# Peptides against a protein of PDB entry 3T6J: the designs that were tried, part 307

Target 1, 375 residues: chain A of PDB entry 3T6J
Amino acid sequence: PIVESYIGFIESYRDPFGSRGEFEGFVAVVNKAMSAKFERLVASAEQLLKELPWPPTFEKDKFLTPDFTSLDVLTFAGSGIPAGINIPNYDDLRQTEGFKNVSLGNVLAVAYATQREKLTFLEEDDKDLYILWKGPSFDVQVGLHELLGHGSGKLFVQDEKGAFNFDQETVINPETGEQIQSWYRSGETWDSKFSTIASSYEECRAESVGLYLCLHPQVLEIFGFEGADAEDVIYVNWLNMVRAGLLALEFYTPEAFNWRQAHMQARFVILRVLLEAGEGLVTITPTTGSDGRPDARVRLDRSKIRSVGKPALERFLRRLQVLKSTGDVAGGRALYEGYATVTDAPPECFLTLRDTVLLRKESRKLIVQPNTRLE
Target 2, 372 residues: chain A of PDB entry 3T6J as posed
Amino acid sequence: PIVESYIGFIESYRDPFGSRGEFEGFVAVVNKAMSAKFERLVASAEQLLKELPWPPTFEKDKFLTPDFTSLDVLTFAGSGIPAGINIPNYDDLRQTEGFKNVSLGNVLAVAYREKLTFLEEDDKDLYILWKGPSFDVQVGLHALLGHGSGKLFVQDEKGAFNFDQETVINPETGEQIQSWYRSGETWDSKFSTIASSYEECRAESVGLYLCLHPQVLEIFGFEGADAEDVIYVNWLNMVRAGLLALEFYTPEAFNWRQAHMQARFVILRVLLEAGEGLVTITPTTGSDGRPDARVRLDRSKIRSVGKPALERFLRRLQVLKSTGDVAGGRALYEGYATVTDAPPECFLTLRDTVLLRKESRKLIVQPNTRLE

## One batch from the design tools (peptide; made by RFdiffusion4, then SolubleMPNN)

Design b2_p27_7_s4 (from b2_p27_7, 10 letters changed)
Fold by OpenDDE base, seed 1:
Structure b2_p27_7_s4 (fold): chain B 375 residues (1-375), chain A 27 residues (1-27)
Amino acid sequence: as target 1 above (375 residues)
Amino acid sequence: RAVVTDEVASVVRAPDPWVPTDPALEL
C-alpha cells in the first residue's frame, strides 16, 4: 500500500486568534480508486477557477496543478479528525509554490452512518433522499471545498521592497468600482490580520465555493452524476449545508458570544445568507416532536436553488473574496460577524432553536482506529 | 485548512471558556 503521513503544528482552529497551530499527525493509506474522481477534478481545476465569482485579477496569477488524494486514515493524533485537508496553510505558499489536497474517505464513511429514525431536523420526505445522497454529495463538497475553495483566490500584497503583486492602476475592486485601496503589507498574513475570524471566515469561503460550484454541470459530471441524480446530489448538498447551519448552534456559547467550532460557525453564516435571500428558499419551522418536546424542520426549496440561492451565494462569496484579497479586516469582520451573530430575534429565534438543537442532540460518535489487512 | 463534517465537528472545537476544561488543552 501507499502510505501517507503528516505531522506538525498544522491547524489553528483551537487558537482563539487563529494563528498558532495545534500539533497533529496522521498515518493513512492511499485509496487509489477513490482518488480517481479527485484527479478528474484537478484536471478541470484551472477552468473551474474561472467560474468563481471574482475577476481573474483576484485569482492566482499562475495556475499550479495541485495533488488530490483520497486517504483511508489508520491513525490520527490530534483533537479532531477532518474529512478533508488542504495544505500548506500559508496563503503565500499556496499561491506561489502550490498545495496538496486530501480527502479522508473513511472519516466520511463514519459521517454517513446515520440512522433514518435518528435523523433530525429534516422533513420526512427528504430523509430517504438525504440518506441516499449525503455521502456522494459530501464527496463533491469536500473536493470543491479543498481544491477550489482553499485553493482559490489571491491576496494582494506589497512586499518589503514596496512592490505590489497586482497592478494598482488597472485592478478594480468589483464591489466598489474603485482601485484597490488596501492590501497585505510585508509580514502580514491572512491569520495575522483577520485573527479571531480568520479560520471560520476561510472555511465559510471554502464551503460557499463548494455550494456555488456544485451547481456547475461539469462538476457533477466529473463525479459521475447526471440527470436526476445530479440534481438530487445538488439538492442534498445544499440541504446538508442548511441543516448543518442549524446544527451549528450547538457550538455557539451564548454566555461568551463566541463559537467553539470554525466550520460550524461558517455553516451557520451560510444558513443566514440563504435565509436572508428569502423567497421561500430556506425555511426553518419549529415543531413539536413525538415526545411532546420542541423540535424543528429545515426545508430547502430545490426549485429556488439556482434562481434565489445561487445569486445570493454569489454575491456573498464575491464579497468574502474581495475583502480577503484586499485585507479589509474592518469590512470582513463587519460582514462575517454580522452573519455569525446569534440572537433570539424573530422570525428565526436562533437562541430558542439552539435549545431545540441541544435537546435533540445525539450522543457523540466515537471515531475508533480501524483495522486493516492485506489480501 | 480542513473540512469537518457535522457529525465529527464536536471533535474539532475550541474549549468552552464557561465549562471546565483540561488546562493542557488551553492555548
Scores: peptide ipSAE 0.273, ipTM 0.684, DockQ to the pose 0.058; fails the geometry check
Fold by OpenDDE base, seed 2:
Structure b2_p27_7_s4 (fold): chain B 375 residues (1-375), chain A 27 residues (1-27)
Amino acid sequence: as target 1 above (375 residues)
Amino acid sequence: RAVVTDEVASVVRAPDPWVPTDPALEL
């Protein structure tokens, strides 16, 4: 088998300032069959990048073809095992040198081994569809998240010699209509500037890219979905995200006004964006379970994903990117923390919903180290 | 960057090494 590994100070999720990496490592085996799908996605990446809702001036100057491999992890040493990885975590290097993507396929398989009777917060009519397509839809989401999420966008930089990597006279901020007024100076990075929100903000951007681009027929085709199946994959991907946004409340600590998991915070933010879009796109309804205790249901109107959801996500995603590109920490923080705020304000009453989420919390799973054998 | 599923996120609640352990974390 083809073996891949990495080890070192890689991810900074556990650093409150998003800068110091946690020491991690994995050993994995290449899944050739699944890797082929991601290779097709890579082959379409340059074109798909153009579908993202920002001007080319906010995208990388030159497309650098990345690697993308599906891996079956044998062992992972760290505080958490991911489903997908994009490295390096330095935007400048991503822009100039390229990047590598991996999907930890067997992690996904384990994660989505959900029993129907234990599936919380979904309508009964959605459960079977969700169970059927959660895995496949997440393959799509992970691929897009890594390759076109983390792998997209440009940071505007002034180097140590005072040279800009963008034309100050011609590049226009699409949100303001004005010239670029802020950028990264020499020595400044995404993580150093955005600090406490950097990780979650970037994850939110990447997740949003996934949701946004999964609507593209070419993406679904690459993963082998067409017709009704493609639409179901889209629906389940979006449904999973809004459900995840509700589940995310578990990872909020009200007493400290902080989040304990960057991706879950990101998913909550996306939920808030889609709720704000209104028009019945997303509905969270408090209910009473069969046990007489609080419960909730998440509803996503499939028919409004493209008409309501996509435009809302487009606007939000563009704002995320523009603020990231320009190093506008104040604007970025205001935007992101605004959506990441958890209160008990009506109509959502998120703190009350959090109690429901905690009440309905599933038993924690364990990941057991796999083995391999020759057939 | 590394995407984590909600299920995996629920499984792993490691404390922040740079701040006091949140009592809401499950180890």
Scores: peptide ipSAE 0.207, ipTM 0.618, DockQ to the pose 0.059; fails the geometry check
Fold by OpenDDE base, seed 5:
Structure b2_p27_7_s4 (fold): chain B 375 residues (1-375), chain A 27 residues (1-27)
Amino acid sequence: as target 1 above (375 residues)
Amino acid sequence: RAVVTDEVASVVRAPDPWVPTDPALEL
């Protein structure tokens, strides 16, 4: 077998300021068969990057072909095992040296083990589709999230010698129509500037890229989906995201006005963006469960994903990228924290929904190390 | 950066200042 190892102080999710890495290590085996889809995605990456909703001046100057491998994890040491990884966690290195992506395939497989009767917050009509396509849609999402999410965008930098990595006279901020007014100075990083929101903000950007690009026919084709299947994969991917945004409320601590999980905060933000889009795209309805206790239903109008959802996400995603590229911490924080705010204001009443989410919370899953054998 | 599913998000969490941490887990 081809063995890969991953070890070091890498992920900073447990640092409130997003800077200090937690020690993490794993040993995994390459799954060659499952890697093939991601290799095809890599082959299309340069073209797909051009589909992202920001000017080329806000994208990497030079495309660097990354690696993407599916891994079956044998041993993991850390606080939590991910489904996908993009490294290094330094935007400057991603821009100049490149990056590597991995999908932890057997971790994804665990996520697919959902019993229909335990599937919360979905309409009955959606449950079977969700169960059928959750896995495939998540493969798409993880691939896009890592490769084209984390693997996209440029930071505007002035180096220690005063040189800029962008043309100050010609590059225009698409949100303001003006020249670039802010950038990263020497020694400043994404995490150092954006601090408490850096991790979640970046995850939100990556998740948004996934949702946005999964609408592209070429992406679905790469993963082997066409026609009605492709549309179902898209639908379930978006449905999963809006559902996750509701589930995210578990990880909000009202008393501290803080979030405890970066990805779930990001998913809540995306939910808020899609709710704001209106026009019946997303509906969250409080209900009463069969047990007589509070429940809820999330509905996503499939027919409005492209007409309502995509434009809303496009605008939001562009704003995320522009604020990131320009190092506009004030603007970025205002935008992100605005969408990350949890109140009990109608019509959503998110704090009340949080109580419902907690009530319907599933037991924590335990990830158990697998065994291998010779055949 | 790493993506986690909702199924494992309960494991991957930032410190909650309102929940005491196990001193044995601290340096």
Scores: peptide ipSAE 0.263, ipTM 0.682, DockQ to the pose 0.052
Fold by OpenDDE base, seed 4:
Structure b2_p27_7_s4 (fold): chain B 375 residues (1-375), chain A 27 residues (1-27)
Amino acid sequence: as target 1 above (375 residues)
Amino acid sequence: RAVVTDEVASVVRAPDPWVPTDPALEL
C-alpha cells in the first residue's frame, strides 16, 4: 500500500481573520481505484480550466500539472476532518509552483450513510435519487472543488521590484470593461487582504466551480457517468448544494451577525444566488411535518439548471474570480456579505427558516478511525 | 483549502466570541 501523510499549520478556518493555520496532520492509504478517476480529471484539467467563466488573463499563465489522489484516512489529527484538500494554501505558490489535491474517500463514505427516514428538507420523490447519487455526486463535487476550484485563477501581483505579473495596458476587467486598477502588492496574500471573508469566499468560489463544471459532459464522463446517470448526478449535486444552503442556517449566529462555518456560509451564498436567479429554479417551501411541527422542502427544477442556474452561477462565479484576482476587497466584501446576509425578509424569511432548520437538526455522525489489514 | 460536508461542518468552525458554543456542535 502507498501511505501518504502531512502535518503542519495548514488550515485557517478557525482564525477569524483566516490567517493563522491550525496544526493538523493525517496518515492515509492511497485508494488506487478511486485515484484513477482523479487522474483522468487531472489529465483534462488544462482544458477544463478554459471552461471557467473568466478570461485567460485571470487564469494561471502556465498550467502546472497537479497531483490528485484519493485517500482512505487512517488517522486524522485536527479540529475537523475534511472530505478533500488542496494545498498549499498560498495562491502565489499554487500559481507558480503547483499544488496537490486529495479526496478523503472514506470520509465521504461517512457522509453517504444517511438513512432515508432521517433525510430532511427533500421531497419524497427526490429522496431515493438523492440517496443513490449523493456519494457519486460528492466525488464529482470534491474533485472539481479541489482541482478546478481551489486550483484555478490568478492573483494579479506587483512584486517588490514593481513588476507586474500581468500586462497593465492590455488586460481588461471583464466586469468593468476597464484596465486593472487593483492588485496584490508584495507581501499581500488572499487571506491577509480579504481577512474575515477569505476562507468562506474561497470555498464559495470552489463550490461554485464544482456546480458550474459538473454540467460539462466531459466531467461526468471522467467519473464514469453517461446518459441518464450523468443527468441524475448533476441534479443531485445541485440539489445537495441548495439543500446545504438551507442547512447552513444552523451555522449562522443572529445575535452576532456572523457565520461559524466557512463552507456552510459559502453554501448559503450559493443558495441565495440561485434563488435570486428566480424562474422557479429553486423553491424553499415551509411545511408542517408529520409531527405537526414546522418543516421545509427544497425543490430544484432539474429542467432549469442549465437554462437558469448555470447563467446565474456563471455571472456570480466570474465576479468572485475577478474580485479575487484584482484584490478588490471592498467589492468582494460588498458582493459576498450581501449574499451572506441573513434576514427574515420575505419571501424566504431565512431567520424563520433557521428556526425550522434547528428544529429539524440531525445528530452529527461519529467518525471513528478505521483499520486496515493485509491478508 | 478543504471541503467539508455538512455532516462534519460543525467541527470545522471559526470561534464565536459572543455566543457560547453549542455542545452538540462540538466533537
Scores: peptide ipSAE 0.274, ipTM 0.664, DockQ to the pose 0.062

Design b2_p27_8_s1 (from b2_p27_8, 12 letters changed)
Fold by OpenDDE base, seed 4:
Structure b2_p27_8_s1 (fold): chain B 375 residues (1-375), chain A 27 residues (1-27)
Amino acid sequence: as target 1 above (375 residues)
Amino acid sequence: MGRSPTGVFYADGLVPESPIAEPLVDD
């Protein structure tokens, strides 16, 4: 078997300022079959990047073919086990030198092992479909999230010599219609500028890329889904995201007005975006469980994903990227914190829903080190 | 060009606690 490993100070999620990496390491075995799907995704990446909802001027100047591998993790040392990884975490290096992507396939498999009776907040009619397609849909989401999410977009930079990596006269901000008014100066980074929102913001961007591009038939084809299966994968991927946005409330601390997990905050933001889109796309309905206690149901109208969901996500995702590219911290913070705010305002009453989420909270899964054998 | 903080995707149920500090209100 092919063995992959990495070790070092890598992820900064535990740093409130997003700057200091936590020491992390893993040993894994390459899953050749799933890696082949990701290789096909990589082969299509340059074309798929053009499908993202920002001008080419906001995308990397040169496509650098990354490596993408699916891994079965044998050992993971860290505070949390990711489902996917994009490294290095330096945008400058990603733009100029390239990057590597990995999907932690067996981690994903564990995440999907949900018993039907424990599956909260879904309609009964969606549960079987969700159980069937959660795994495959998440493979798609992780692949897109890492490769085309974290692997996409350009930072506008003025270097130490005063040179710009973009044409100041011709590049237009698609949101303002004006020339670029802000950028990263020498020594400024994504993390240093966006600080407390940087991690969650970028996760939100990457998750949004996943949802947006999973609608593309070519993506589904790469993963081996066509026809009704492809549509089911899309539906479950979006359904999983909106459900995750509700579940995210567990990780909000009302007393401190803060979030305790970057990805879950990101998913809540996406839920808010899709709720704002209206038109019956997403509905969260408080209910009463069989135990007589509060419950809730999330509904996603499959027929409105492309007509309502996609345009809403497109606009939002473009704004995320433009604000990121231009280093517009004020605009980025205003946008992101606006959607990340949790209140008890109707109709959603998110603080009340949070109580329901906490009431229905599932026990955290214990991940046990797997064994390998020669056959 | 600077470091991006995000390079990892956490699946549901495999989410470490990662406190995010309150955004400094840019006055």
Scores: peptide ipSAE 0.016, ipTM 0.484, DockQ to the pose 0.280
Fold by OpenDDE base, seed 3:
Structure b2_p27_8_s1 (fold): chain B 375 residues (1-375), chain A 27 residues (1-27)
Amino acid sequence: as target 1 above (375 residues)
Amino acid sequence: MGRSPTGVFYADGLVPESPIAEPLVDD
């Protein structure tokens, strides 16, 4: 078996300012079969990057072909076990030396183990489809999230010598139609500028890339899905995201107006974007459960994913990237916090829905680290 | 070295035990 490991101060999710890494480490074994799918995704990455909704001037100047490996984790030490990783978490290293993507395959498998009768907030007619395709759709989402989400986009920088990594005269902001007005100066980083929203904002961008690019036929083909199966994978991926946005309310603390989990905040933001798109794309309906207590249903209109969902997500994702590239903290914060705000305003009444989410909260799964043997 | 955005995907239901902000407690 091929063994991989890492150790060090890696992820900054536990730092309120997004700067300081938590000390973590893993030991894992390569899953060759699943890794082959990600290798095909890597082979298409340069082309797929062109499908992202920003000008090439806002994308990395040079594509560095990364590694992408599916790993079965034997042991993971940290505050949480991710489903996927993009490392290193230093821009200079990613740009000069490249990066590695990993999918923690057996961690994903744990997420698949949901009993139908315990599956909350879905329409009854969606449950079987959701159970069937949640796993495969997650594989797609993780691959896109890591490789083309975190692996995409350019920061406009002025170095210590005053040189720009972009042409100030010719590069146009696609949102304003004007020249670039802001950038990162020497010593400024994504985390230092965007601070408290940096992690969640980036996760939101990466998740949005996943949803957006999963609509591309080549992506589904890479993962072995065609025809009706491909459409079902797309549907379940989007359905899972909007459901996750509702579930995310568990991680909001109303008294502090604060989010406790970056990915969940990101998923709530995406839900808000898709709700704002309207036209019946996403509907959250408060209901009464069989126990006579509050419940809810999330409905996603499959027929409106491409016609309504994609354009809404495209515009939002472009705005995220443009604000990130230009270091526009004020604009970025206004946009992101606007969608991340949780109120009880109609029609959604999210604070009331939060009570429902908490009421229907499932027991937290315990991840038990496996062992392996040669047979 | 410039710090880049954190690149981790957590599957639904698989989240860190610790919040990203302190001092916070789980609900």
Scores: peptide ipSAE 0.020, ipTM 0.547, DockQ to the pose 0.358
Fold by OpenDDE base, seed 5:
Structure b2_p27_8_s1 (fold): chain B 375 residues (1-375), chain A 27 residues (1-27)
Amino acid sequence: as target 1 above (375 residues)
Amino acid sequence: MGRSPTGVFYADGLVPESPIAEPLVDD
């Protein structure tokens, strides 16, 4: 088997300022069969990047073809095991030297193992479909999230010599219609500027890229889905995201007004964006469970994903990217923290829903190190 | 060399055991 290892101070999710890496390490085996799907995605990546909702001037000047490998983790040391990884976590290096993507395949498999009777917050009519397509939709989402989410977008930089990596006279901010007025100076980084929101903001951007691009027929074809199956994969992917946004409330601490998990905060933000889109796209309804205690149901109108959801997500995602590219911390913070704010305001009453989420919380899954055998 | 955003995806239900560390109160 091909063995890969990963060791170092890599991910900054545990740093409140989003800058300092946690020491992490894993040993994994390459899953050749699963890697084939991601290789097809890589082959289409350059074309798919053009489908993202920002001008080419806000995208990387050169596409550097990355590796994308599916890995089966044998051991993982860290505070949490991811489903996917994009490294290095340096934008300058990603732009100049390239990057590598990995999908932790057996971690995804664990995520797929949800029992129907324990599946919370979904309509009964959606449960079987959700169970059937959760796995395949996650493969799509992870691939897009890592490769085209984290792997996309340009930072506008002025180097130590005063040179810009963009044409100040011709590049226009699509949100303002004006020339670029802010950028990263020498020594400034994404993490140093955006600090406390950097990790969650980037995860939100990456997740949004996944949802947005999964609507593209070419993506679905790459993963082997056509016709009704393709539409079901799309639906379940979006449904999973809005459900995750509700589940995210577990990781909000009202007393401290803070989030304890960057990805969950990101998912909540996306939920808020899709709720704001209105027109019956997403509905969260408080209910009473069979046990007589509070429950809730999330409903996504599949017929409105393209007509209502996509445009809302497009505008939001473009705004995220523009603010990121220009180093506009004030604008970025205002936007992101606005959507990340949890109140008990009607109609959603998110603080009340949080109590319901906590009440219906599933037991944490224990990931156990597997045994391997050579055959 | 500037650090960029971290690129890690956590699947639903697979999240870190510990919450994001609160900023070390600068003593």
Scores: peptide ipSAE 0.016, ipTM 0.514, DockQ to the pose 0.347
Fold by OpenDDE base, seed 1:
Structure b2_p27_8_s1 (fold): chain B 375 residues (1-375), chain A 27 residues (1-27)
Amino acid sequence: as target 1 above (375 residues)
Amino acid sequence: MGRSPTGVFYADGLVPESPIAEPLVDD
């Protein structure tokens, strides 16, 4: 087997300012079969990047072919185990040297082991589809999230010599119609500039890329889904995201007005975006469970994903990227925190829903060291 | 040179706590 490992100060999610890496490490084995799917995705990456909803001027000038592998984790040391990783965590290196993507495949498999009777917040008619396609849809989402999410977009930079990595005279901000008015100065980084929202904002961007691009037929084909299966994978991927947005409320601390998990905050933001799109795309309905206690149901209208969801997500995702590229912290914070705000305002009453989420909270899964056998 | 956020995807239920502090004042 091909063994991969890493160790060091890598992920900064535990830092409230998103800057200091947590010490972690893993040992994993390459899953060749799943890696082959990611290789196909990599082969299409340059073309798929063009499908992202921003001008080429906001994309990397040169495509650098990344590595992408699926890994089965044998051991992981850290505060939490990710499902996917994109490294290095430095934009300059990603833009000039390239990057590597990994999917921790067996971590995903553990996440899928939810029993039907314990599956919360879904309609009964969605549960079977969700169970069936959660795994495959997550493979798609992780691939897109890492490769085309974290692997996309350009930061506008003025170097220490005053030179720009973009043409100030010709590059137009698609949101304003004006020339670029802000950028990263020498020494400024994404994390340093966007600080407390940097990690979650980027995760939101990456997740949004996943949802957006999973609608592309080529993506589904790469993962081996066609026809009705492809549509079901899309549906479940979007359904999972909106459900995750509701589940995310567990990770909000009302007393501190803060989030305890960047990805969950990101998923909540996406939920808010899709709710804002309206037109019956997403509906959250408070209900009463069989136990007589509060419950809720999330509904996603499959028929409105492309007509309502995609345009809403497109606009949002473009705004995320433009604000990121231009280093517009004020605009970025206003946008992101606006969607990340949790109130009890109707119709959603998110704080009330949070109580429901907490009431219905499942026991956290424990990841134990797997037994791996060579057959 | 801009450092990007860490690229990590977490599956549902396998999410570490990573507190996000209150927003700093925008520059």
Scores: peptide ipSAE 0.017, ipTM 0.483, DockQ to the pose 0.286

